# Designs tried in a protein design run: peptides against a protein of PDB entry 5IXI. Part 34

Target 1, 141 residues: chain A of PDB entry 5IXI
Amino acid sequence: TPLLDASSLEYLFAQGQYDLVKCLAPIRDPKTEQDGHDIENECLGMAVLAISHYAMMKKMQLPELPKDISYKRYIPETLNKSIRQRNLLTRMRINNVFKDFLKEFNNKTICDSSVSTHDLKVKYLATLETLTKHYGAEIFE

## One batch from the design tools (peptide; aimed at target 1 E42)

Design b2_p23_5_s1 (made by RFdiffusion4, then SolubleMPNN; from b2_p23_5, 10 letters changed)
Fold by OpenDDE base, seed 4:
Structure b2_p23_5_s1 (fold): chain B 141 residues (1-141), chain A 23 residues (1-23)
Amino acid sequence: as target 1 above (141 residues)
Amino acid sequence: FIPNYEKMKEFFKSVAKTVRPEF
C-alpha cells in the first residue's frame, strides 16, 4: 500500500470529490441490474462520506447541518439526473433511506467508533478507485 | 429501484472497523 502524506491525501480527496460529481471520473458500467443497484448504493455512500467529512471539518453535529441536506450535490451528476427522473414516491424513499443512514453513520460510526477525517478520506479514495473506470489506478497500483 | 439500507451498512462496515482498509 503506497503511503500518502497528509497534504497529498487532502488534495486527492478534494479533487476526487470534484471528479466524481462532475463525471470526470465516470462511474463504471454496470455488468448486471444488480451491479447497477450496487453502484448506486456506493454512490450514495460516497455522499455520506463527503457530508460527514464536511461536518467534522466544520465542527458541526448532524443536527446542526442544514435541514435540506441531500446527496444531490455529492453524487455523480449523471446519477442525480437519473434519480430526478424517477417517480415522486421513489425519490422520497431514496431521501429517507439516505437521511436515516447518514444519521446512523454519524451517531454510531463517527461518534462511537471514533472514525477520523483521515479514515473517511482513505475510504473515499479507495472506493473511488473501484467505483470509477480509471481514477486512482496510478496512485493505488 | 430504491437504495438498500443494509447494503449501505455493509459498505460502511469497513469504515467502522478498528483496522483501516489495506490497498
Scores: peptide ipSAE 0.175, ipTM 0.733, DockQ to the pose 0.428
OpenDDE base, seeds 1, 2, 3, 5: peptide ipSAE 0.141, 0.142, 0.147, 0.173; ipTM 0.717, 0.713, 0.726, 0.720; seed 5 fails the geometry check

Design b2_p23_5_s2 (made by RFdiffusion4, then SolubleMPNN; from b2_p23_5, 8 letters changed)
Fold by OpenDDE base, seed 3:
Structure b2_p23_5_s2 (fold): chain B 141 residues (1-141), chain A 23 residues (1-23)
Amino acid sequence: as target 1 above (141 residues)
Amino acid sequence: FIPNKEKMKEFFESVAKTKDPRF
C-alpha cells in the first residue's frame, strides 16, 4: 500500500466528500437490516466528520455555524432523498439525534482538542473505503 | 429507522484508534 503525503491526503479527502455525496462512490448494499442501520449511522457520522473538519478549518464553534446546518449536504444524495420520503416525526427525530450528537462532538471532542483535522480526514477516508462498494480500488492496495 | 446516537459515539471513539499506514 502506497504511503500518502499531506497533499495527497487533502486531495483525497476533498474528492472523497464529493464522491460520497454525489454517489460516484456508492454506498455498499446492506447485507442485513441491521447492516442497513449501521450504514445510515455511518453516513451521518461522515457528515459530522465533514462538518467538524469545516468548522475547525474556519476556526468556528458550533454556535458560529449556520443555524440551518444539517447532514443533508454531507450524506449521499440517495440517502438524503430516502430520508426526505420518511414521515415528519421520523425526520424530526433524525435531525434531533444528529444535532445533539454534533453538539456533543463539538463541545467534548473538538473543543478539548482530542481530535485533529488530520484524524478526521483519516477516519473519513478509512470509513469511505469500507462504506462504499469499490472506493479506493485504484488507489489503495 | 432512527439513527442511534450510541452507535455514532462508537464510530467516533474509533477515530483516535484509527491507524492506517497509507496516511
Scores: peptide ipSAE 0.141, ipTM 0.717, DockQ to the pose 0.605
OpenDDE base, seeds 1, 2, 4, 5: peptide ipSAE 0.121, 0.137, 0.138, 0.137; ipTM 0.708, 0.714, 0.715, 0.712

Design b2_p23_5_s3 (made by RFdiffusion4, then SolubleMPNN; from b2_p23_5, 8 letters changed)
Fold by OpenDDE base, seed 3:
Structure b2_p23_5_s3 (fold): chain B 141 residues (1-141), chain A 23 residues (1-23)
Amino acid sequence: as target 1 above (141 residues)
Amino acid sequence: FVPNKEKMKKFFEDVAKTKDPRF
């Protein structure tokens, strides 16, 4: 596997976010129902990583983020469309779970400086490789 | 389906210690 320098990591992180959201790197097909649940959980996790990275780069705390911050712009568009088709109660629960976790992650992990922007990028790209069908085939050997 | 907060926590448990020789 080729070793990536800092500039390459920054590039791949930015491009990877775009590819995931725009479904240019499509998420893998679920093998089981539970696998499907894991995939959605990981997608929401990816959103937390992306938002947290954004907040850290902008030097903003969670209360300073827009009040309407959500996963919608940070998950695959296909998944976002799927979630929008679910009933109101389910969508509310998804939103609440996400916001609660984002708050916890920010307060207990980011604010304590236990996680760096570098760590977030590495986890994001590593997850992207396993979450999607063929992402990184030319790079992640 | 509603995502599981505990599963999401597990997702982040190894963030700080994740080691990939490619990075």
Scores: peptide ipSAE 0.156, ipTM 0.727, DockQ to the pose 0.594
OpenDDE base, seeds 1, 2, 4, 5: peptide ipSAE 0.155, 0.151, 0.152, 0.149; ipTM 0.728, 0.722, 0.722, 0.719

Design b2_p23_5_s4 (made by RFdiffusion4, then SolubleMPNN; from b2_p23_5, 8 letters changed)
Fold by OpenDDE base, seed 4:
Structure b2_p23_5_s4 (fold): chain B 141 residues (1-141), chain A 23 residues (1-23)
Amino acid sequence: as target 1 above (141 residues)
Amino acid sequence: FVPNYEKMKKFFEDVAKTKRPEF
């Protein structure tokens, strides 16, 4: 695998976020119903990574983040549309699960600086390779 | 379907570790 310098990693991370959300790097087709559930879980995980990276770059703690921050702008637009079509209770539960996890991740991982922005970018890009159909094939070989 | 909190935690297990993918 090729060595990625800091500048290249920053560029790829920014581009990868755009490609995932805009579905230019579409998520892989689910093999089973359970696989579909796993894909949605990973997409929400990607949102946590993106938001956490944003917060760290802005030197903001989670309580200081804008209250309108949610998974909606950090997941594939196709998935966001799908979630919006679900009933109110389901959407509330999804939001609660996401917020609870984001809070825990911030308190246990970000606040103690056990995870750096570098770590978040690496995990994000590595996940893009497996989560999407084509992304990163040439980069991570 | 509602996403699973525990599965999300598993997704981040490697993030908190010192060992990370090498690219």
Scores: peptide ipSAE 0.177, ipTM 0.716, DockQ to the pose 0.482; fails the geometry check
OpenDDE base, seeds 1, 2, 3, 5: peptide ipSAE 0.169, 0.175, 0.172, 0.172; ipTM 0.720, 0.729, 0.726, 0.718; seeds 1, 2, 3, 5 fail the geometry check

Design b2_p23_6 (made by RFdiffusion4; failed a check: the pose's geometry)
Pose (drawn by RFdiffusion4):
Structure b2_p23_6 (pose): chain A 132 residues (1-60, 70-141), chain P 23 residues (1-23)
Amino acid sequence: TPLLDASSLEYLFAQGQYDLVKCLAPIRDPKTEQDGHDIENECLGMAVLAISHYAMMKKMSYKRYIPETLNKSIRQRNLLTRMRINNVFKDFLKEFNNKTICDSSVSTHDLKVKYLATLETLTKHYGAEIFE
Amino acid sequence: SVLEELDTFFNEFTEKANERFAS
């Protein structure tokens, strides 16, 4: 018997997206530059998940689906790199919706689950309350 | 599982993305 029902899961998914974007769920610190880049890439993956879920739900830019801090960080880079980030994101989104949804038979439930399960490891102290 | 498959996909995509960003 699971902890959450569909309603709580949908609400938690929406709250999780809110937390990730507004940085109430701050992304974890990088151990290395490479780890940092990997984190940014995971963030692009999270944006793909959020958009894919939205499109799936209605039966059909990454900027509004990633932490604002990374957005400000990306806005500081040269134009070619930003075009590159856009291309990489588009490729991720296309490849995910064209192949992975079908191949791995990804439902909306699995998607929200992966998203939140990813929040548990992508962000600092998710679901915890720290008092000073 | 589906989650494991998605993890694998994401890791593989990250590797490709790192290579493209380093180009």

Design b2_p23_6_s1 (made by RFdiffusion4, then SolubleMPNN; from b2_p23_6, 12 letters changed; failed a check: the pose's geometry)
Amino acid sequence: SVLDKLDEFFKKKTEEANKELSE

Design b2_p23_6_s2 (made by RFdiffusion4, then SolubleMPNN; from b2_p23_6, 13 letters changed; failed a check: the pose's geometry)
Amino acid sequence: SVLDKLDEFFKEKNKKAQKELNE

Design b2_p23_6_s3 (made by RFdiffusion4, then SolubleMPNN; from b2_p23_6, 14 letters changed; failed a check: the pose's geometry)
Amino acid sequence: SVLDKLDEFFKEKNKEAQKILEE

Design b2_p23_6_s4 (made by RFdiffusion4, then SolubleMPNN; from b2_p23_6, 12 letters changed; failed a check: the pose's geometry)
Amino acid sequence: SVLEELDKFFAEKNKEAQKELEK

Design b2_p23_7 (made by RFdiffusion4)
Pose (drawn by RFdiffusion4):
Structure b2_p23_7 (pose): chain A 132 residues (1-60, 70-141), chain P 23 residues (1-23)
Amino acid sequence: TPLLDASSLEYLFAQGQYDLVKCLAPIRDPKTEQDGHDIENECLGMAVLAISHYAMMKKMSYKRYIPETLNKSIRQRNLLTRMRINNVFKDFLKEFNNKTICDSSVSTHDLKVKYLATLETLTKHYGAEIFE
Amino acid sequence: YHFWSTTQFINWFESITVDTTKY
């Protein structure tokens, strides 16, 4: 018997996206430059998941689906790199919706689950309350 | 800057561990 029902899961998914974007769920600190880049890539993956879920729900830019801090960080890079980030994101989104949804038979439930399960490891102290 | 390939992205996606008692 699971903890959450569909309603709570949908609400938690929406809240999780809100937390990720508004940085109430701050992304974890990088151990290395490479780890940092990997984290940014996971953020692009999270944006793909959010958009894919939205499109799936209605039966059909990454900027609004990533932490604002990474957005401000990306906005500081040269234009070619930003075009590069856009292309990488588009390729992820296309590949995911064209192949992975079908191949791995990804439902909206699995998607929300992977999103939140990823928040548990992508961000600092998710679901915890720290008092000073 | 390092950017992932689509293969790395998919591998990452498939590697995600989920808690089935929670969800």

Design b2_p23_7_s1 (made by RFdiffusion4, then SolubleMPNN; from b2_p23_7, 12 letters changed)
Fold by OpenDDE base, seed 2:
Structure b2_p23_7_s1 (fold): chain B 141 residues (1-141), chain A 23 residues (1-23)
Amino acid sequence: as target 1 above (141 residues)
Amino acid sequence: MYFWSVEEFIEWFNSIEVDEARF
């Protein structure tokens, strides 16, 4: 059996989301320009995971989610501020990319029941360990 | 700025390794 019980995992997942958004677990510094792009894409991915988990917990299908659903509340605040400073076309592209991620993730992963809420939580936390600076060092060591 | 395709996103998700002993 896993070391973490269900309640502990739920707590860590919630706390991890908070830490990422509030930058208490700050994103790691990019090593290259491409690495920076990957980091931002991963942040969008993390938003998809968080929203998908929420939807599954609420037993909501993607079409039932608010049409104005956004990644803004699910990515690091620093990144959100950075995005807001980018030109309109870039912001539109980001929105479209995010929506495409969410849509296809729902269609190809959630709807076919290939991914559980448990899977989302553990993959979210696993990503935090690699995406952020020193996350989990005190908790998982 | 380079954005992942949906396929790249799915590949990323699938590539995330999980320690089954911990989680």
Scores: peptide ipSAE 0.627, ipTM 0.928, DockQ to the pose 0.850
OpenDDE base, seeds 1, 3, 4, 5: peptide ipSAE 0.627, 0.626, 0.627, 0.624; ipTM 0.929, 0.928, 0.928, 0.927

Design b2_p23_7_s2 (made by RFdiffusion4, then SolubleMPNN; from b2_p23_7, 13 letters changed)
Fold by OpenDDE base, seed 5:
Structure b2_p23_7_s2 (fold): chain B 141 residues (1-141), chain A 23 residues (1-23)
Amino acid sequence: as target 1 above (141 residues)
Amino acid sequence: MYFWTVEEFINYFNSIKVDESFF
């Protein structure tokens, strides 16, 4: 029998998103420059999971999502501010790459029902634990 | 900044250990 019921998992998932975005659960310090790049990629990955979950819950296809839906609302505010300070071409590239990635991810995993909303929440929380400083130790240890 | 391919992304997240007893 699972320790967490569906309601508890939903709550933790919502709280985890809030904590990550608001930097209440700050991302871990990079150990190297490459580690820093990996951390940013992980954050964008978290955005993919969150947006995909949102789309699935709303039973909406990606083209039907509001144009304002982007990684910006689903990554740490500190990272979002950092991205905004980058040059125009870099920001355009990040936006385009993310959109294409999100589309491809959903086509391969969500549209064929190979991944459920449950799977997305579990993966999100598990990643959150490793990405942030000591988050979830009381839950997963 | 370079982002993963979908395959790399899936592989990475699948590599994250999850204690299924909690969920």
Scores: peptide ipSAE 0.260, ipTM 0.776, DockQ to the pose 0.688
OpenDDE base, seeds 1, 2, 3, 4: peptide ipSAE 0.259, 0.257, 0.254, 0.258; ipTM 0.772, 0.773, 0.771, 0.775

Design b2_p23_7_s3 (made by RFdiffusion4, then SolubleMPNN; from b2_p23_7, 12 letters changed)
Fold by OpenDDE base, seed 1:
Structure b2_p23_7_s3 (fold): chain B 141 residues (1-141), chain A 23 residues (1-23)
Amino acid sequence: as target 1 above (141 residues)
Amino acid sequence: MHFWSVQEFIDFFNSIEVDESFF
């Protein structure tokens, strides 16, 4: 018997996104400079999962999504502010890399029907636990 | 900054262990 029904999972998924973006669930401290970059990559990956879930729920292909759908609304606000302070070329690179990343991820997962919305929510929450400081320990331990 | 490839992320994604009994 699952501990969470579909409605509870949906709620936790939404709450988890909110906690990540609002930095209520702070991301783990980097151990090295490279680890810091890995954390940023993980945050961008979380944005990919969230946007993919959104697209699936709206039954829309990625090219059909509004232009304002970007990582900016799905990553920690502190990271978003940090990125906005980087030089223009760096920001352009991040934007382009993310767009291509999202498209390729969708082609390899969503389009193949290899990943369900349930999978995305579960994986999102599981990743959130490892990415942040002991978030959801009572649920996943 | 080194960005993950999509394949690296997919591998990471699939490596995340989830106890499905919780959901």
Scores: peptide ipSAE 0.270, ipTM 0.765, DockQ to the pose 0.757
OpenDDE base, seeds 2, 3, 4, 5: peptide ipSAE 0.253, 0.248, 0.257, 0.258; ipTM 0.758, 0.756, 0.759, 0.760

Design b2_p23_7_s4 (made by RFdiffusion4, then SolubleMPNN; from b2_p23_7, 10 letters changed)
Fold by OpenDDE base, seed 2:
Structure b2_p23_7_s4 (fold): chain B 141 residues (1-141), chain A 23 residues (1-23)
Amino acid sequence: as target 1 above (141 residues)
Amino acid sequence: MKFWSVEDFINWFNSIKVDESFY
């Protein structure tokens, strides 16, 4: 039996998205250069999870989403500001990588019904616990 | 920035462990 009911989980998921983007739950400091890369990739991943959840709730497929869909509103504002300072080619590459993640996630998980909206919420929250400095201290064991 | 491959991304997602209390 789940510890949290559906409404509570939905609330935590929504609040978690807000906390990540607004940096109320700040991302952890990287331990190494590679760790820094992993953190940024995880942030892009979190954007994919958030968008995929939205699409599933609206019963939309990827082709039905706006063509200019972006990670910008789904990653920490601090990271977004950092990315905006990078050169054009890097920003283009980030966009392409994100779109590839989103496409593959849709094709191999969402379309195959191997991932539910529930799975997305709990994995999003689980990632917040490890990605941020002190999130979920009162919720996660 | 070093980017994950699509495979790395999927593997990352699959590796995320969730407490059983959420199910």
Scores: peptide ipSAE 0.676, ipTM 0.940, DockQ to the pose 0.774
OpenDDE base, seeds 1, 3, 4, 5: peptide ipSAE 0.676, 0.665, 0.652, 0.667; ipTM 0.940, 0.936, 0.932, 0.936

Design b2_p23_8 (made by RFdiffusion4)
Pose (drawn by RFdiffusion4):
Structure b2_p23_8 (pose): chain A 132 residues (1-60, 70-141), chain P 23 residues (1-23)
Amino acid sequence: TPLLDASSLEYLFAQGQYDLVKCLAPIRDPKTEQDGHDIENECLGMAVLAISHYAMMKKMSYKRYIPETLNKSIRQRNLLTRMRINNVFKDFLKEFNNKTICDSSVSTHDLKVKYLATLETLTKHYGAEIFE
Amino acid sequence: SEETTLNEDAKAWWERFKATFSH
């Protein structure tokens, strides 16, 4: 018997996206530059997941689906790199919706689950309360 | 060179990320 029902899962998914975007769920610190880039790439993956879920739910830009801090960080880079980030994101999104949804038979449930499960490892102390 | 490395790393990460849906 699982802890959450569909309603709580949907609400938690919406709250999780809110936390990730507004940085109430701050992304974990990088161990290396490479790890940092990997974290940014996982953020793009999270944006793909949020958009894919939205489109899936209604039966049908990454900027509004990533932490604002990374957004401000990306806004500081040269234009070619930003075009590059856009192209990489588009490729991710296309590849995910055209192939992975069908191949791995990804439902909306699995998607929300992966999203939140990814928040547990992508962000600092998710679900925990720290008092000073 | 740096831009190429970033593309390759992003792609490799993406393949690993997608693999999570196969488990």

Design b2_p23_8_s1 (made by RFdiffusion4, then SolubleMPNN; from b2_p23_8, 18 letters changed)
Fold by OpenDDE base, seed 5:
Structure b2_p23_8_s1 (fold): chain B 141 residues (1-141), chain A 23 residues (1-23)
Amino acid sequence: as target 1 above (141 residues)
Amino acid sequence: SELEEEEKRSKENFKKFFSEFYK
């Protein structure tokens, strides 16, 4: 796999976010119930990566993050539809865990700067390869 | 509670997903 320069990585990261959310790069089909949970968790993780990267690029601090920030705009639309159809307890669990982890992770990205925007983009694109059906095959070969 | 235990497991899954950022 050829090395990507900073400009190419930035473009691929932006395009990858759009493709994932709009389901142009559809997520893989779950083989089991547990696999379905793993896929969902990875999608939510992708939302954390995308939001954290956005916050870093805008040089926002933790108090400046919107109080009503949500994963809904950063996960596949098909998954968002699925979550909205689940019961209140399930949706509450997903929301609570996501918000708690986002806050924790932002300490490492925005506050501590121990994680760079480059690290986030690499993790995002690497996950897209395994999370989606055939996305980025030419990039990761 | 059951909800708290499920949240605990979910948080552990997140930490596993982001493991390269913590070690």
Scores: peptide ipSAE 0.529, ipTM 0.889, DockQ to the pose 0.520
OpenDDE base, seeds 1, 2, 3, 4: peptide ipSAE 0.528, 0.526, 0.527, 0.526; ipTM 0.889, 0.887, 0.888, 0.888

Design b2_p23_8_s2 (made by RFdiffusion4, then SolubleMPNN; from b2_p23_8, 18 letters changed)
Fold by OpenDDE base, seed 5:
Structure b2_p23_8_s2 (fold): chain B 141 residues (1-141), chain A 23 residues (1-23)
Amino acid sequence: as target 1 above (141 residues)
Amino acid sequence: SELEKEEQRSKENFKKFFSEFYK
C-alpha cells in the first residue's frame, strides 16, 4: 500500500465521511446478531472520530460543543433509520453511551492533544475498509 | 439496573475500538 501524503489523506477522509453517511459505501451485511451489534458500535465510533476531528479543526473547547450534538448526521442513513424504529430504552442507551464516550474522548483530542487529527483520519479510513463492502480497495492494496 | 449494565458493556466496546488511543 502506497504512503499517503497529508493532502491526500485529508481528501480521502472527507470523501469517506460523505460516502459512509450517504451509503455510497454501504456497510457490510451482518453474519450474526452479535456481528450486527459490532457493526453498529463501529459506526457510532466513526461518528466519535468525525465529530472529534471537526472540533479539533475548529479549535473548539469542550464547553463550546453543542449540547444537542448527536451521531445522527455522522452514521449511515440506513442505520439511523433503523435506530429511530427501536424502542425508547434502546435509543436512550445508545444516546447515553455515545454522549458519555464523546465527552471522555474529547479530553484526549481537544484538551490533552494526545491524539492528533492525523491519528483520527487514519483510524477512520482503516475502519472504512473493514466496515464497508468494497470501499477503498485500491487505497489499501 | 439492566440498562446501566448494558451501557457499561457498550462503553467497554467503545474503549476496545479506540484501544490504540489509550495505550
Scores: peptide ipSAE 0.524, ipTM 0.888, DockQ to the pose 0.521
OpenDDE base, seeds 1, 2, 3, 4: peptide ipSAE 0.518, 0.518, 0.521, 0.523; ipTM 0.887, 0.886, 0.887, 0.888; seed 1 fails the geometry check

Design b2_p23_8_s3 (made by RFdiffusion4, then SolubleMPNN; from b2_p23_8, 19 letters changed)
Fold by OpenDDE base, seed 1:
Structure b2_p23_8_s3 (fold): chain B 141 residues (1-141), chain A 23 residues (1-23)
Amino acid sequence: as target 1 above (141 residues)
Amino acid sequence: SELEEEEKRSKENFKKWLSEFYK
């Protein structure tokens, strides 16, 4: 595994977000229905990382984030489109899960400053590599 | 319900995933 300097990491993080959202780095195929749910949860986790990174860069705490904060712009567009077609109860559940993820992550990790923006970028890219079919093999091995 | 159990499982999986930050 090569050592990434700050500039390279910043670039890869930005590009990785773009690739995930635009489905240029397609997520892995689910093996079961439950696996599909796990993949969706991982995508929500990726959204939490991206949003938390944004918040840290802007020096904002969770209560200072917009009330309409959502996972929508931080997950694969195909998944977002799929979620929008689901019934109200399902959409509410997904939204609640996401908000709970974000809240817990910020309370236990971001607020106590145990994790840096650098760590978030590394975790994002590492997760992206495992979540997608073939992304980042040259970076993480 | 199944939905509640799935939500619980999702949260547990997320916590496990987050624990990697402390390794």
Scores: peptide ipSAE 0.151, ipTM 0.723, DockQ to the pose 0.682
OpenDDE base, seeds 2, 3, 4, 5: peptide ipSAE 0.091, 0.092, 0.099, 0.104; ipTM 0.718, 0.716, 0.719, 0.707

Design b2_p23_8_s4 (made by RFdiffusion4, then SolubleMPNN; from b2_p23_8, 18 letters changed)
Fold by OpenDDE base, seed 1:
Structure b2_p23_8_s4 (fold): chain B 141 residues (1-141), chain A 23 residues (1-23)
Amino acid sequence: as target 1 above (141 residues)
Amino acid sequence: SELEEEEKRSKENFKKFLSSFYE
């Protein structure tokens, strides 16, 4: 991966989020049913990164974020629609797991200042490259 | 149950996914 300056990284991070959510950079096809679930979990992980980045940029603690904060705006729209079609118990578990991990990630990583916004952007873009079919072909080696 | 196992697997995947931040 080539070295990116702060301005370029910020631009790519913003565009990458847009491409993922709008499915302009479609996620890879699952090889198995379990692979499909792994892809979903990776997308939820991307949401954790995006939300944490937002919180850090706003210098907000998790309790200061809206209580209705969710992964819904930070995952592929196709996946969001799929999740909404699942039964209530499944949707509740997905939401609870996500919220619990978001708290854990922020408490153990963000609040301890062990991770910077730069690190989050790098991880996001690197994951986006492997999660999607062809994203980054012109940008990353 | 399958759902509980998937929940556990999800948590494990999250930790693996974000493990690079625990260097």
Scores: peptide ipSAE 0.243, ipTM 0.789, DockQ to the pose 0.628
OpenDDE base, seeds 2, 3, 4, 5: peptide ipSAE 0.144, 0.146, 0.234, 0.138; ipTM 0.761, 0.758, 0.781, 0.763

## One batch from the design tools (peptide; aimed at target 1 H37 G45 L49)

Design b2_p24_1 (made by RFdiffusion4)
Pose (drawn by RFdiffusion4):
Structure b2_p24_1 (pose): chain A 132 residues (1-60, 70-141), chain P 24 residues (1-24)
Amino acid sequence: TPLLDASSLEYLFAQGQYDLVKCLAPIRDPKTEQDGHDIENECLGMAVLAISHYAMMKKMSYKRYIPETLNKSIRQRNLLTRMRINNVFKDFLKEFNNKTICDSSVSTHDLKVKYLATLETLTKHYGAEIFE
Amino acid sequence: SSFDDFNTDFNNLLEKYLDELYAP
Protein backbone atom coordinates (compact mmCIF):
# COMPACT_ATOMS: atom_id res chain seq x y z
CA THR A 1 0.00 0.00 0.00
CA PRO A 2 1.69 3.28 -1.09
CA LEU A 3 1.90 6.49 0.89
CA LEU A 4 0.37 8.91 -1.62
CA ASP A 5 -2.71 8.77 -3.80
CA ALA A 6 -3.03 10.35 -7.29
CA SER A 7 -4.25 13.67 -5.93
CA SER A 8 -1.40 14.08 -3.44
CA LEU A 9 1.08 12.91 -6.11
CA GLU A 10 -0.14 15.53 -8.60
CA TYR A 11 -0.03 18.25 -5.95
CA LEU A 12 3.46 17.16 -4.84
CA PHE A 13 4.60 17.15 -8.45
CA ALA A 14 3.33 20.71 -8.95
CA GLN A 15 4.89 21.76 -5.63
CA GLY A 16 8.13 20.01 -6.60
CA GLN A 17 8.32 21.90 -9.86
CA TYR A 18 7.59 25.11 -7.95
CA ASP A 19 10.33 24.33 -5.44
CA LEU A 20 12.85 23.46 -8.17
CA VAL A 21 12.15 26.57 -10.22
CA LYS A 22 11.90 29.05 -7.37
CA CYS A 23 14.91 27.44 -5.68
CA LEU A 24 13.17 26.42 -2.46
CA ALA A 25 14.69 23.10 -3.41
CA PRO A 26 18.22 24.42 -4.08
CA ILE A 27 20.35 22.31 -6.38
CA ARG A 28 23.18 20.45 -4.64
CA ASP A 29 26.69 21.87 -4.69
CA PRO A 30 29.05 20.52 -7.37
CA LYS A 31 31.95 18.29 -6.32
CA THR A 32 33.82 19.16 -9.50
CA GLU A 33 33.27 21.30 -12.62
CA GLN A 34 32.23 18.13 -14.40
CA ASP A 35 29.73 17.30 -11.67
CA GLY A 36 28.39 20.82 -12.01
CA HIS A 37 27.87 20.45 -15.71
CA ASP A 38 26.24 17.07 -15.05
CA ILE A 39 23.88 18.80 -12.59
CA GLU A 40 22.96 21.42 -15.24
CA ASN A 41 22.35 18.58 -17.68
CA GLU A 42 20.03 16.88 -15.14
CA CYS A 43 18.22 20.14 -14.81
CA LEU A 44 17.63 20.16 -18.55
CA GLY A 45 16.37 16.58 -18.12
CA MET A 46 13.99 17.78 -15.42
CA ALA A 47 12.67 20.48 -17.76
CA VAL A 48 12.11 17.78 -20.40
CA LEU A 49 10.20 15.71 -17.90
CA ALA A 50 7.99 18.66 -16.83
CA ILE A 51 7.19 19.65 -20.42
CA SER A 52 6.65 16.06 -21.53
CA HIS A 53 4.23 15.53 -18.63
CA TYR A 54 2.36 18.73 -19.45
CA ALA A 55 2.01 17.74 -23.10
CA MET A 56 1.03 14.18 -22.12
CA MET A 57 -1.64 15.46 -19.74
CA LYS A 58 -3.25 17.66 -22.36
CA LYS A 59 -3.00 14.92 -24.94
CA MET A 60 -0.64 16.79 -27.28
CA SER A 61 11.67 26.86 -23.88
CA TYR A 62 13.42 25.18 -20.97
CA LYS A 63 13.90 28.45 -19.12
CA ARG A 64 10.66 28.27 -17.10
CA TYR A 65 11.32 24.75 -15.92
CA ILE A 66 14.82 25.00 -14.41
CA PRO A 67 16.09 26.69 -11.24
CA GLU A 68 16.30 30.45 -11.68
CA THR A 69 19.90 30.37 -10.45
CA LEU A 70 20.98 28.19 -13.36
CA ASN A 71 18.97 30.46 -15.63
CA LYS A 72 20.87 33.52 -14.40
CA SER A 73 24.10 31.51 -14.73
CA ILE A 74 23.28 30.53 -18.33
CA ARG A 75 22.30 34.08 -19.20
CA GLN A 76 25.91 35.04 -18.38
CA ARG A 77 27.42 32.82 -21.09
CA ASN A 78 28.13 33.66 -24.73
CA LEU A 79 25.34 33.46 -27.34
CA LEU A 80 26.76 30.42 -29.12
CA THR A 81 26.76 28.46 -25.86
CA ARG A 82 23.14 29.47 -25.23
CA MET A 83 22.19 28.34 -28.73
CA ARG A 84 24.07 25.14 -27.89
CA ILE A 85 22.10 24.66 -24.64
CA ASN A 86 18.88 25.23 -26.58
CA ASN A 87 19.86 22.67 -29.22
CA VAL A 88 20.86 20.08 -26.62
CA PHE A 89 17.59 20.62 -24.75
CA LYS A 90 15.56 20.33 -27.97
CA ASP A 91 17.37 17.09 -28.82
CA PHE A 92 16.66 15.74 -25.35
CA LEU A 93 13.03 16.66 -25.53
CA LYS A 94 12.57 15.24 -29.01
CA GLU A 95 14.41 12.04 -28.26
CA PHE A 96 12.49 11.58 -25.03
CA ASN A 97 9.03 12.12 -26.47
CA ASN A 98 9.66 10.26 -29.72
CA LYS A 99 11.47 7.20 -28.39
CA THR A 100 11.64 6.85 -24.61
CA ILE A 101 7.93 7.45 -23.89
CA CYS A 102 7.05 4.60 -26.22
CA ASP A 103 10.01 2.27 -25.65
CA SER A 104 10.01 2.41 -21.85
CA SER A 105 6.20 2.87 -21.86
CA VAL A 106 6.51 5.92 -19.64
CA SER A 107 3.20 6.97 -18.11
CA THR A 108 2.51 10.27 -16.37
CA HIS A 109 2.79 8.48 -13.01
CA ASP A 110 6.28 7.17 -13.72
CA LEU A 111 7.20 10.63 -14.90
CA LYS A 112 6.12 12.44 -11.75
CA VAL A 113 7.75 9.70 -9.70
CA LYS A 114 11.10 10.05 -11.52
CA TYR A 115 10.85 13.81 -11.23
CA LEU A 116 10.36 13.81 -7.47
CA ALA A 117 12.73 10.88 -6.96
CA THR A 118 15.26 12.98 -8.88
CA LEU A 119 14.53 15.96 -6.65
CA GLU A 120 15.47 13.79 -3.67
CA THR A 121 19.02 13.49 -5.07
CA LEU A 122 19.36 16.62 -7.20
CA THR A 123 18.58 19.12 -4.45
CA LYS A 124 19.78 19.81 -0.88
CA HIS A 125 17.83 18.21 1.97
CA TYR A 126 14.60 17.68 0.06
CA GLY A 127 11.67 17.00 2.35
CA ALA A 128 13.73 17.95 5.43
CA GLU A 129 13.30 20.91 7.75
CA ILE A 130 16.43 22.49 9.27
CA PHE A 131 16.20 24.79 12.24
CA GLU A 132 19.13 26.93 13.46
CA SER P 1 10.75 -3.15 -14.63
CA SER P 2 9.55 -0.49 -17.18
CA PHE P 3 10.31 2.18 -14.64
CA ASP P 4 13.90 0.89 -14.21
CA ASP P 5 14.26 0.83 -17.97
CA PHE P 6 13.00 4.41 -18.12
CA ASN P 7 15.46 5.48 -15.48
CA THR P 8 18.36 3.90 -17.37
CA ASP P 9 17.28 5.15 -20.80
CA PHE P 10 16.59 8.63 -19.54
CA ASN P 11 19.98 8.89 -17.81
CA ASN P 12 21.71 7.56 -20.83
CA LEU P 13 19.95 10.13 -22.97
CA LEU P 14 21.12 12.93 -20.74
CA GLU P 15 24.72 11.67 -20.69
CA LYS P 16 24.81 11.28 -24.47
CA TYR P 17 24.88 15.03 -25.07
CA LEU P 18 27.33 16.14 -22.33
CA ASP P 19 30.31 16.51 -24.58
CA GLU P 20 28.32 18.58 -27.07
CA LEU P 21 26.73 20.71 -24.32
CA TYR P 22 30.09 21.66 -22.73
CA ALA P 23 32.25 21.74 -25.83
CA PRO P 24 34.95 24.42 -25.70

Design b2_p24_1_s1 (made by RFdiffusion4, then SolubleMPNN; from b2_p24_1, 13 letters changed)
Fold by OpenDDE base, seed 2:
Structure b2_p24_1_s1 (fold): chain B 141 residues (1-141), chain A 24 residues (1-24)
Amino acid sequence: as target 1 above (141 residues)
Amino acid sequence: SSMEEFDKNFSKLIKSYRDELYKP
């Protein structure tokens, strides 16, 4: 595994976010219906990581973030389109669950200052590698 | 380690909301 300096990690993190959202790094095909649900949850998790990283960089607490913050800009466009096709109640549920996910993550992990922006970048890229079909094999073993 | 705990907690969160998202 090659050593990544801070600048390289920052670049790869930014590029990885773009690649995930724009589906340039396509998510893996589900093996089962349950696997598909897990993949969607991992995508929501990626959104939580990205938003938390943003908040930390801006030195903002979760309540200080805009109330309309959502997963839409941080998940694959294909998944976003799929979610938009679901009924209103389902979309409301997804929104509520995501907000709870973000809150729980920040309360249990970020607020304790046990996780740095560096850790979030590493976790994001590592998860991206496992979540997508072909991405990042040279970064992590 | 702190990172291991982070990984565990993150994975736990991913799985914990699965049933909430897809319940009937």
Scores: peptide ipSAE 0.302, ipTM 0.844, DockQ to the pose 0.717
OpenDDE base, seeds 1, 3, 4, 5: peptide ipSAE 0.152, 0.293, 0.178, 0.296; ipTM 0.692, 0.839, 0.708, 0.841; seed 1 fails the geometry check

